# Designs tried in a protein design run: peptides against a protein of PDB entry 4QMF. Part 91

Target 1, 175 residues: chain A of PDB entry 4QMF
Amino acid sequence: ESSFMTLFPKYRESYLKTIWNDVTRALDKHNIACVLDLVEGSMTVKTTRKTYDPAIILKARDLIKLLARSVPFPQAVKILQDDMACDVIKIGNFVTNKERFVKRRQRLVGPNGNTLKALELLTKCYILVQGNTVSAMGPFKGLKEVRRVVEDCMKNIHPIYHIKELMIKRELAKR

## One batch from the design tools (peptide; made by RFdiffusion4, then SolubleMPNN)

Design b2_p20_4_s1 (from b2_p20_4, 7 letters changed)
Fold by OpenDDE base, seed 1:
Structure b2_p20_4_s1 (fold): chain B 175 residues (1-175), chain A 20 residues (1-20)
Amino acid sequence: as target 1 above (175 residues)
Amino acid sequence: KEEEEEKLDKELEELSKEIL
């Protein structure tokens, strides 16, 4: 039997409590057990003797990881699909200066979130910037592109260079 | 350097609008 646990921040408790029945239902379809510990502030997923596909536990692990990082359940639950992958990119350790961090993070999002939305379209990913992490869901190729753009942005490489590159690639793919 | 960043920010916004 395999088990995975993730901690979640206190501010996420209320939301997780409200959707946990839905989490349970989604995982029950795969005979994966789950536990929400409100005292510890943790989520646990584990295989059971009835788990048919042992690999699904890794997706369940990813589900709780995404939920802990503020991805909403209707989006996060898609990780259980075979064609869906995810990545949680830690961005808080690239810059020591808080003001510089905030500026670079904001540059990644852009005015009205337009940069992020553009990046989502170009990579065919869902992307959520929250706190010190960026959560992404989508095809593996797109996720690699997202990670590159995100990390480079935090390294002070302006997203425009990657956006232009992705635009060119998209246009070439349409021909 | 700040002026250059601002130019890139504006250009990125314009490009983003083209994509959206």
Scores: peptide ipSAE 0.645, ipTM 0.948, DockQ to the pose 0.982
Fold by OpenDDE base, seed 5:
Structure b2_p20_4_s1 (fold): chain B 175 residues (1-175), chain A 20 residues (1-20)
Amino acid sequence: as target 1 above (175 residues)
Amino acid sequence: KEEEEEKLDKELEELSKEIL
């Protein structure tokens, strides 16, 4: 039997409590057990004797990882689908200066979130920028593109260069 | 450098609107 645990920040506790029954129900369909520990501030997923697909535990691991990083349940639960992958990109260690970090993170999001929305459409991914992490869900190819744009942005490479490239690729794919 | 970044920010906003 396999198990995975993730810690979550205190500010997520109230939300996780409200959706945990839904998490349990979603995982029960796959005979995966789960535990929310409010004292430790952790989520755990475990295979059971009734777990048929041993690979589903890895998706369950990813589910709790996404939930810990502020992805809402209706989106995070899609990770249990066979064609859905995810990535959690740590962005907090690229820049030591807080003001520079905030500026580069804001550049990734853009006015009214338009840059992020454009990137989501171009990569066919869901993308959430929260705190020191970017959570993404989608096809592997799209996730690779998202990680490149996000990390390069934090390295002071303006997102416009990647957006232009992705736009050209999209137009070529329509032909 | 800041002026150049501001120009790129504006251009990116325009491109984003074309995609959306």
Scores: peptide ipSAE 0.648, ipTM 0.948, DockQ to the pose 0.981
Fold by OpenDDE base, seed 3:
Structure b2_p20_4_s1 (fold): chain B 175 residues (1-175), chain A 20 residues (1-20)
Amino acid sequence: as target 1 above (175 residues)
Amino acid sequence: KEEEEEKLDKELEELSKEIL
């Protein structure tokens, strides 16, 4: 039997408590057990003797990983679908200067989140920027594009270059 | 360089509005 555990920050505790019954119900459909430990601040998923698909535990692992990174449950639970993939991109290690980090992260989001929304549409992904991580969900190709844009932005490559490229690709795909 | 970045930021905002 396989088990995975993920720690979550304290500020997520209240939310996770409110949705944990929904998490349990979603995982029960796959005979995956789960535990929310409020003392440790952790979520655990594990296979049971009734787990039919051994691969579903990896998706359950991804579910709790996404939840820990502030992805809302109605979005995060979609990871249990076969056609849905995710990525958690660590962005905190690209820049040591805090002001520079904040500036680059804000550039990725853009005014009113418009840059991020545009990137979501172009890649057909869900994208959430939180703290030192960017969580993304969608098709594998789109996730690869998201990671490139995010990492390059943290490396001081302006997102506009990738946005222009993705716009061109989108127009070509419509033909 | 800041001026160039501001220009790119503005252009990106305009492009984003076209996509949205």
Scores: peptide ipSAE 0.648, ipTM 0.948, DockQ to the pose 0.976
Fold by OpenDDE base, seed 2:
Structure b2_p20_4_s1 (fold): chain B 175 residues (1-175), chain A 20 residues (1-20)
Amino acid sequence: as target 1 above (175 residues)
Amino acid sequence: KEEEEEKLDKELEELSKEIL
């Protein structure tokens, strides 16, 4: 039997408590067991003797990883779908200066979140910027593009260059 | 450099609006 555990920050506790029954129900469909440990601040997923698809445990692992990074349950649960992949991009280690970090992170989001929304549309991904991580969900190709834009932005490469490239690619795909 | 970044930010905002 396989088991995976993910720690979550304290500020997520209240939310996770409210949705945990929904998590349990979603995983029960796949005969995956789960545990929310409020003392340790962890979520655990486990295969059972009734687990039919051995690969589903990896999706369950990803589910709790996404939940720990503030992805809402209605979005995070989509990871259990066969065509859905995810990525959690750590952005906190690219810049030592806090102000520079905040500025670059904000540049990725843009005014009113428009840059992020545009990137979502261009890559066909869901993207959430929270703290020191960017969580993304979507097709593998789109996720690869998201990671590139995100990491390059943190490396002081302006997102505009990638957005222009993605726009061109989209126009070409419509032909 | 900052002025150039601001120009790029503005251009990016305009492009994003075309996508949205």
Scores: peptide ipSAE 0.653, ipTM 0.949, DockQ to the pose 0.975

Design b2_p20_4_s2 (from b2_p20_4, 7 letters changed)
Fold by OpenDDE base, seed 5:
Order: C-alpha cells, then sequence, then structure tokens
Structure b2_p20_4_s2 (fold): chain B 175 residues (1-175), chain A 20 residues (1-20)
C-alpha cells in the first residue's frame, strides 16, 4: 500500500473544507482513501486493499498537490483522467528582489490575463499563476513548453520570443 | 532597457489578442 501527503497554506483551508466531500467521492471511484487534516494543514491519499490500479495513487498525489496550490477542484479533478498530466513550477527562487519578482510574474500573465490565455491556447494547457507557483495541466509536450516560458520569464527572457515561436509552430501544424 | 521592455510588452499584448 502507498500513501502521499501534501501540506496546504492556511488561506486554502476554507475552500478545501467545502470541496472535500467531492474529493472523497472522486477518489472513492478508484478505491483511494483520503484524509483532510485541518490541524496539521495536510491532505493525504492512500491506496486500499480494494485499489485495483496501483498507478492511480500517483494521480491522486497530483490531485492534492494541485489543490494545495489553489487549483479549483473542477479543474484539478481532471488529473485523474489517463491523458492528463500536470506540473507545479516554483517561481519564487529565480529573483530575490520582490518588485522584480512581481513585475516578471505580471509580465507572464499580461494585461487582462491575455498573455496567459494565449499561452494556454498555444500549449493546450490549463495554467494558473498563484503566489510563488505556476500550476499547469495538459499534455506532456504542452507542459514542457509552459515550463520553458515560465522559467525563462522569471530569468528575464521576455515571453514574446516563445509566443512567436509557438505561433509559428501552430501555423505550420495546420498545413 | 525599460523602454525596450515596454515595447515588447505592447507587442506581446497585440500578439496575444490575435491568438484569442
Amino acid sequence: as target 1 above (175 residues)
Amino acid sequence: EEEEEEKLDKELDELSEKIL
């Protein structure tokens, strides 16, 4: 039997309480047990003797990881699908200056979130920028591109270069 | 450098709008 735990920040507690029954129901379909510990501030997922697919526990691990990083349940639960992968990109350690960090993070999002939405479309991923992390869900190829753009942006490489490249690749793929 | 970044920011926003 396998078990995974993820800590969550205090500001997520209220939301996680409201959706935990839905988490339980989703995981019950796979005979995965789960526990929300409000004292410790943790989520745990465990295989049971009734768990048929041992690989599903890894997806359950990813589910609680995504939930801890502010991904809403209706989106996060899609990780249980076979064709869905995810990535949690830590962005807080690329720059020490707070103002520079905020500026680069804002550049990734863009006015009205347009840059982020464009990146989602080009990579066929869901992307959430929250705090010191970027959470992404989608195909492995798309996730690789997202990580490249996000990390390079934090390294002061402007996203425009990657967006242009992705646009060209998309146009070529339509032929 | 800041002026160049601002120009790139504007261009990126325009490109993003074309994608959406």
Scores: peptide ipSAE 0.649, ipTM 0.946, DockQ to the pose 0.981
Fold by OpenDDE base, seed 1:
Structure b2_p20_4_s2 (fold): chain B 175 residues (1-175), chain A 20 residues (1-20)
Amino acid sequence: as target 1 above (175 residues)
Amino acid sequence: EEEEEEKLDKELDELSEKIL
């Protein structure tokens, strides 16, 4: 049997409590057991004797990881699909100056979230910027592109260069 | 350099609007 545990911040507790029955039902379809520990502030997933697909536990691990990082359940649960992958990109350690960090993080989001939405469309990914992490869900190719743009942005490479490149690639793919 | 960044920010927003 395999098990994975992730901690979640206190501010997620109320939300996780409200959706945990839905998490349980989603995982029960795959015979994966799960536990929400409100005292420790943790989520656990584990295989059972009835778990047929051994690989699904890794997706369950990713599910609780995404939930811990503020991804809403209706989006996070899509990780259980075969064609869906995810990435949690730590962005908090690229810049020591807090103001510079906030500025670069905001540049990734853009006015009204337009830059982020554009990046989502170009990469066919879901992207959530929260605190010191960026959570992304989508195809592996798209996730690789997202990570590049996100990390480069935190390294002071303006996202415009990558957006232009992705736009060109999209136009070329239509031929 | 800050002026250049602001210019790029504006251009990026304009490009984003074209994609959306």
Scores: peptide ipSAE 0.648, ipTM 0.946, DockQ to the pose 0.981
Fold by OpenDDE base, seed 2:
Structure b2_p20_4_s2 (fold): chain B 175 residues (1-175), chain A 20 residues (1-20)
Amino acid sequence: as target 1 above (175 residues)
Amino acid sequence: EEEEEEKLDKELDELSEKIL
């Protein structure tokens, strides 16, 4: 039997409590057991005797990882689909200066979230910027592009260069 | 340098709106 555990920040506790029955139901379809520990502040997923697909536990691991990073359940649960992958990109370690960090993170999001939304469309990914992490869900190729844009942005490479590149690729794909 | 970044920010926003 395999199990995975993730910690979640205190501010997520209330939300996780409200959706945990839905998490349980979603995982029950795959015979994956789960536990929410409010004392420790953790979520655990584990295989059971009835777990048929051994790979589903890895998707369950990803589910709780996404939930811990503020991805809402209706989006996070899509990770259980075969064609869906995810990535949690740590962005807090690229810059020591707090103001510079905030500025670069905001640049990634853009006014009214337009930059992030554009990036989502271009990569066919869902993207959530929260705290020191960026969570993304989508096709593997799109996720690779997201990670590149995000990390480069934190390295002071302006997102515009990547957005232009992605736009060109998109136009070429329509032909 | 900051002025150049602001120009790029503006251009990026305009470009993003075109995509949306």
Scores: peptide ipSAE 0.652, ipTM 0.946, DockQ to the pose 0.979
Fold by OpenDDE base, seed 3:
Order: sequence, then C-alpha cells, then structure tokens
Structure b2_p20_4_s2 (fold): chain B 175 residues (1-175), chain A 20 residues (1-20)
Amino acid sequence: as target 1 above (175 residues)
Amino acid sequence: EEEEEEKLDKELDELSEKIL
C-alpha cells in the first residue's frame, strides 16, 4: 500500500488543525486514510484495503502538498477532481540575492495582485505565491504557461511579454 | 535599465487592469 508524507511550516499549523476534519471527510470518500502530526509538523496520506482507484493516492499526495504551501482547503480539495491538475513551482533557487528575489517575486504578483489575477484569468488557473514556491491549479495547458511565466520572471524576463502573448491567444480563442 | 523596468512595470499594471 502507498503512503506519502509532506512537511508543513509552523505557521500553517493552526489553519491545518481547523480544516483537518474536512480533509479527512474528503479523503474518506475515496477510502484514503490521512494523519496530521503536529509534533513532526507533517501530513500523511495512505491507501487502504478499501481504496478502489489506486491513482487517487497521487491526488491525495498533491492535496497535502498544496495545503502545506498555504493553498486554502476549498481550493486545494478540487485537486481530487479528475480534470484538475496542479504544479508547485520552486522559485527560491533562481536568485541568491534576497532583495532581487523579493523584487522579482513582487513583480509577478504586481500592485494589489493585479498581475497575478490577470495571469489567472489568461491561463484559467488558480495561482498562489507563497514564500519560495508558486502553487498553481488548473488545466495542463494553463499550468505549462504559468510555469513559463513564473520561471522567466525569476530569470529576469519581464512578465509583460508573456501577458501580451496570452492576451492575443485569448482573443484568437474567442473567434 | 532601471528606468526601463519601471516603465514595463507600469505598462504591465495598466494591461492587467484592462484584463480584470
């Protein structure tokens, strides 16, 4: 039987405690067991003898991964749907200088989060920037676009070029 | 270069507002 564990930062503990019953209920529908370890600061998901779909454990793995990276439960739980994919993009390794890192990360978000919201609409994805990771949920095509924009931004390629391209693609798709 | 980046930042914000 398969098992996956994910560590979470201390600042997520309070929230995870409050929603863990909902996590359990959602996974019980698929006969996936789960454990929240507050001492270790970990979440674990496991298949059981009653697990019908062996592939659901991979989605459960993704669920706890998303939760660990500050994705709210009502959004994260959508990963259990067949048509929903996710990506956790590590952004902390592109730049060693902290100030440069913060600047590039903020550029991705934009004033009042407008850039990020625009990118979400253009890619049909949910996107959350937290710490050294960007979490995204949506269709595979959209996720590929998100990763490109995010990584390029961290490589000092301004997001405006990709936003313009995505705007053109959106207009073409309306025809 | 910094001036050009600031210009692009402003333009990006304006474009974002049009999308929203």
Scores: peptide ipSAE 0.649, ipTM 0.946, DockQ to the pose 0.976

Design b2_p20_4_s3 (from b2_p20_4, 8 letters changed)
Fold by OpenDDE base, seed 5:
Structure b2_p20_4_s3 (fold): chain B 175 residues (1-175), chain A 20 residues (1-20)
Amino acid sequence: as target 1 above (175 residues)
Amino acid sequence: DEEKEEKLDKELDKLSEEIL
């Protein structure tokens, strides 16, 4: 039997309490047990004797990881699908200056979130920028592209260079 | 350098609008 635990920040507590019955129901379909510990501020998932697919526990691990990083349940639960992967990209350690960090993070999002939406379309991923992390869900190829753009942006490589590259690749793929 | 970045920001916004 296997188990995984993740911690969540205090500001997520109220939301996680609200959706935890839905989490339990989703995981019950796979005979995965789960526990929300409000004292420790943790989520745990565990296989049971009734768990048929041993690989589903890894997806359950990813589910609680995504939930801890502010991904809403209706989106996060899609990780349980076979064709869905995810990545949680830590962006807080690339820049020590707070103002520079905020500026680079905002550049990734863009006015009205347009840059982020464009990146989602080009990579066929869901992307959430929250705090010191970027959460992404989608195909592995798209996730690799997202990570490159996000990390490079935090390294002061302007996203426009990657967006142009992705646009060209998209046009070539249509032929 | 900041001026260059601002120009790139504007160009990126324009490109994003074309993609959406």
Scores: peptide ipSAE 0.653, ipTM 0.952, DockQ to the pose 0.982
Fold by OpenDDE base, seed 2:
Structure b2_p20_4_s3 (fold): chain B 175 residues (1-175), chain A 20 residues (1-20)
Amino acid sequence: as target 1 above (175 residues)
Amino acid sequence: DEEKEEKLDKELDKLSEEIL
């Protein structure tokens, strides 16, 4: 039997309590057990004797990872689908200066979140920027592109260059 | 250069709106 655990920040506790029955129901369809520990501040998923697909536990691991990083349940639960992958990109270690970090993170999001929305469309991914992490869900190729744009932005490479490149690729794919 | 970055920010916003 396999088991995975993730910690979550205190501010997520109330939300996780609210949706945990839904998490349980979603995982029960795959015979994956789960536990929410409010004392430790952790979520655990584990296989059971009835678990048929051994690979589903890895998706369950990803589910709780996404939930811990503020991804809402209706979006996060899509990770259980075969065609969905995810990535949690740590962005907090690229810049030591707090102001520079905030500026670069904001540049990734853009005014009214337009840059992020554009990036989502171009990569066919869901993207959430929260704290020191960026969570993304979608096709593997799209996730690779998201990670590149995000990390490069934190390395002071302006997102416009990547957005232009992705636009060109999109136009070429329509032909 | 901050001025260059601000220009690129504006261009990116415009470009993003075209995509949306």
Scores: peptide ipSAE 0.656, ipTM 0.952, DockQ to the pose 0.971
Fold by OpenDDE base, seed 1:
Structure b2_p20_4_s3 (fold): chain B 175 residues (1-175), chain A 20 residues (1-20)
Amino acid sequence: as target 1 above (175 residues)
Amino acid sequence: DEEKEEKLDKELDKLSEEIL
């Protein structure tokens, strides 16, 4: 039997309480047990004797990880699909200056979230910027591209260079 | 160079709108 646990911040508690029955139902289809601990502020997933696919526990682990990082349930639950992968990119440690951090994070998002939406389309990923992390879901190739753009942005490489490159690649793929 | 960054920000926003 395998189990995984993740902590979640207090501000996420109310939401997690409201959707936990849906989490349970989704995981029950795979015979994965789950527990929401409101005292500790944790979520746990665990295989059971009835778990058929041993790999699904890793997807369940990723599900609770995504939920802890503010990904909404209707999006996060898609991680249980075979063709979906995810990545949680820690961005808070690339720069020590708070103002510089905020500026670079905002540059990644762009006005009205347009830069982020463009990046989502180009990589075929879902991307959520929250606090000190960026959560992404999609094909593995797209996730690698997202991580590159995100980390480089935090390293002061402007996203425009990567966006232009991705646009060119997309146009070439249409041929 | 802050001026260069601001220019790139504007260009990126325009480019993003073209993609959307």
Scores: peptide ipSAE 0.656, ipTM 0.952, DockQ to the pose 0.974
Fold by OpenDDE base, seed 3:
Structure b2_p20_4_s3 (fold): chain B 175 residues (1-175), chain A 20 residues (1-20)
Amino acid sequence: as target 1 above (175 residues)
Amino acid sequence: DEEKEEKLDKELDKLSEEIL
């Protein structure tokens, strides 16, 4: 049997408590067991003797990973779908200066979140910027593009260059 | 160059609005 555990920050505790029954129900459909440990601040998923698809445990792992990084349950649970992939991009270690970090992170989001929304549309991904991570969900190709834009932004490569490139690619794909 | 970055930020915002 396989198991995976993910720690979550204290500020997520209240939310996770409220949705944990929904998590349990979603995973029960696949005969995956789950445990929320409020003392340790962890989520665990486990295969059972009744688990039919051995690959679903990896998706369950991804589910709790996404939840730990502030992705809302209605979005995170979509990871259990066969055609859905995810990525959690750590952005906190690219820049040592806090002010520079905040500025670059904000640049990725843009005014009113417009830059992020545009990137979501261009890549066909869901993207959440929270704390020191960017969580993304979508097709593998789109996720690869998201990671490139995000990491380059943190490396002081302005997102506009990638957005323009993605716009061109989108127009070509419509033909 | 902060001035250059600010210009690019404005351009990116406009471009994003066009996509949305």
Scores: peptide ipSAE 0.653, ipTM 0.952, DockQ to the pose 0.965

Design b2_p20_4_s4 (from b2_p20_4, 8 letters changed)
Fold by OpenDDE base, seed 3:
Structure b2_p20_4_s4 (fold): chain B 175 residues (1-175), chain A 20 residues (1-20)
Amino acid sequence: as target 1 above (175 residues)
Amino acid sequence: KEEEEKKLDEELNKLSEEIL
């Protein structure tokens, strides 16, 4: 039987405690067991003898991964749907200088989060920037686009070039 | 370069607002 564990930062503990019953209920529908370990600061998901679909454990793995990276439960739980994919993009390794990192990360978000919201609409994805990771949920095509924009931004390629390209693609798709 | 980046930031914000 398969098992996956994910560590979470201390600041997520309170929230995870409040929603863990909902996590359990959602996974119970698929006969996936789960454990929240507050001492270790970990979440674990496991298949059981009653697990019908062996592939659902991979989605459960992704669920706890998303939760660990500050994705709210009502959004994260959508990963259990067959048509929903996710990506957790590590952005902390592109720049060693903290100020440069913060600047590039803020550029991705934009004033009032406008850039990020625009990118979400253009890619049909949910996107959350938290710490050293960007979490995204949506169709595979959109996720590929998100990763490109995010990584390029951290490589000092301004997001405007990709946004313009995506705008053109969106207009073409409406025809 | 900094001035150019600021210009691009402003343009990006305008485009974003148009999309929203």
Scores: peptide ipSAE 0.661, ipTM 0.951, DockQ to the pose 0.975
Fold by OpenDDE base, seed 1:
Structure b2_p20_4_s4 (fold): chain B 175 residues (1-175), chain A 20 residues (1-20)
Amino acid sequence: as target 1 above (175 residues)
Amino acid sequence: KEEEEKKLDEELNKLSEEIL
């Protein structure tokens, strides 16, 4: 039997309470048990004797990890699908200066979120920038591209270079 | 350098809008 636990910030508590029945129902289909601990501020998932697929527990682990990082349930629950992977990219430690951090993070998002939306389309990923992390969901190839763009942006490599590259690759793939 | 960054930001926004 395997179990995984993740902590969530206090500001996430109210939302998690409202969707926890949906989390339970989604995991019950796979015979994965789950617990929301409001005192500790944690979510736990665990296999049961009825769990058929041992690999699903890793997806359940990823589900609660995504939920803890502000990914909404209708998106996060897609991680239970076989073709869906995720990545949580820590961006808070690349820059010591807070103003520089905020500027680079905002550059990744762009005006009206246009840069982020463009990156989502080019990589076929969902991407959420929240606090000191970037959560991404999609195919492994796309996730690798997202991580490269995100980390390079925090290293002061402007996203435009990667966006141009991805655009060219997309056009070439249509041939 | 700041002017160059602003130019790149504007160009990136334009490219993003073309993709969307």
Scores: peptide ipSAE 0.663, ipTM 0.951, DockQ to the pose 0.980
Fold by OpenDDE base, seed 2:
Parts: structure tokens; sequence; C-alpha cells
Structure b2_p20_4_s4 (fold): chain B 175 residues (1-175), chain A 20 residues (1-20)
């Protein structure tokens, strides 16, 4: 039997409590057991004797990872689909200066979130910027592009260069 | 540098709006 555990920040506790029955139901379809520990502040997923697909536990691991990073359940649960992958990109370690960090993170999001939305469309990914992490869900190729844009942005490479590149690629794909 | 960054930000916003 395999198990995975992730910690979650205190501010997520209330939300996780409200959706945990839904998490349980979603995982029950795959015979994956789960536990929410409010004392420790952790979520655990584990295989059971009835678990048929051994690979589903890895998706369950990803589910709780996404939930811990503020991804809403209706979006996070899509990770259980075969064609869906995810990535949690740590962005807090690229810049030591807090002001520079905030500025670069905001640049990634853009006014009204337009930059982020554009990036989502271009990569066919869901993207959530929260705290020191960026969570993304989508096709593997799209996720690779997201990570590149995100990390480069934190390295002070302006997103415009990547957006232009992705736009060109999109136009070429329509032909 | 800051002025150049602002110009790039504005251009990026325009491009983003075209995509949306």
Amino acid sequence: as target 1 above (175 residues)
Amino acid sequence: KEEEEKKLDEELNKLSEEIL
C-alpha cells in the first residue's frame, strides 16, 4: 500500500473542511482513502485493497498538493482525469528582495489578471498565482511553457517575449 | 530602465487584450 501526505497552511483549513466530503467521494470512485488531519494540518491519501489502478495514487497525491496551494476543488479534482497534468512552481526563491519579488509576481499576473489569462489561453492551462507558488494544470507541453514563463519572469525576463512567441506558435497551429 | 519596463508592460497588456 502507498500513501502520500501534504501539509496545508492554516488559512486553508476552513475551506478544506467544507469540501472534504467531496474530496472523499471523488477518491472513493478510485478506491483511494483520504484523511484530513486538522490538528497536524495535513491531508493524506492512500491506496486500499480495492485500488485497481496503482497510478491513481499519484494523481491523488497531486490533488491534495493542489488543494494545499489554494486551487479550488472543482478545478483541482480534474487532475484525476487521465489527460490532465499539474505543476506547482515555487517562485519565492528567485529573488531575495521582497519588493522585487512582489513586482515580478504582479508583472506575471498583469492588470486585471490579463497577462495570466492570456497565458492560460495560449498554453491551454489553468494557472493560479498564490503566495510563493504558481499552480498550473493542463497538458504537459503547456505546463512546460508555463513554468518557463513563470520562472523567467521571476528572473527578470519580461513575459512579453514569451507571450509574443506563444502567439506566433498559436497562429502557426491554426494553419 | 523603469520607463522601458513600463512600455513593455503596456505593450504586454495590449497583446493580452488581443488574445482575450
Scores: peptide ipSAE 0.667, ipTM 0.951, DockQ to the pose 0.975
Fold by OpenDDE base, seed 5:
Structure b2_p20_4_s4 (fold): chain B 175 residues (1-175), chain A 20 residues (1-20)
Amino acid sequence: as target 1 above (175 residues)
Amino acid sequence: KEEEEKKLDEELNKLSEEIL
């Protein structure tokens, strides 16, 4: 039997309480047990004697990881699908200056979130920028592209260069 | 450098709008 735990920040407690029954129901379909510990501030997933597919526990691990990083349940639960992967990109350690960090993070999002939405479309991923992390869900190829753009942006490489490249690749793929 | 970054930001926004 396998078990995974993820800590969550205090500001997520209220939301996680409201959706935990839905989490339980989703995992029950796979005979994965789960526990929300409000004292410790943790989520745990475990295989049971009835768990048929041992690989599903890794997806359950990813589910609680995504939930801890502010991904809403209706999106996060899609990780249980076979064709869906995810990535949690830590962005807080690329720059020490707070103002520079905020500026680079804002550049990644863009006005009205347009840059982020464009990146989502080009990579066929869901992307959430929250705090010191970027959470992404989608195909492995798309996730690799997202990580490159996000990390390079934090390294002061302007996203425009990657967006142009992705646009060209998309146009070529339509032919 | 800041002026160049602003120009790139504007161009990026235009490109993003074309994608959306």
Scores: peptide ipSAE 0.663, ipTM 0.951, DockQ to the pose 0.980

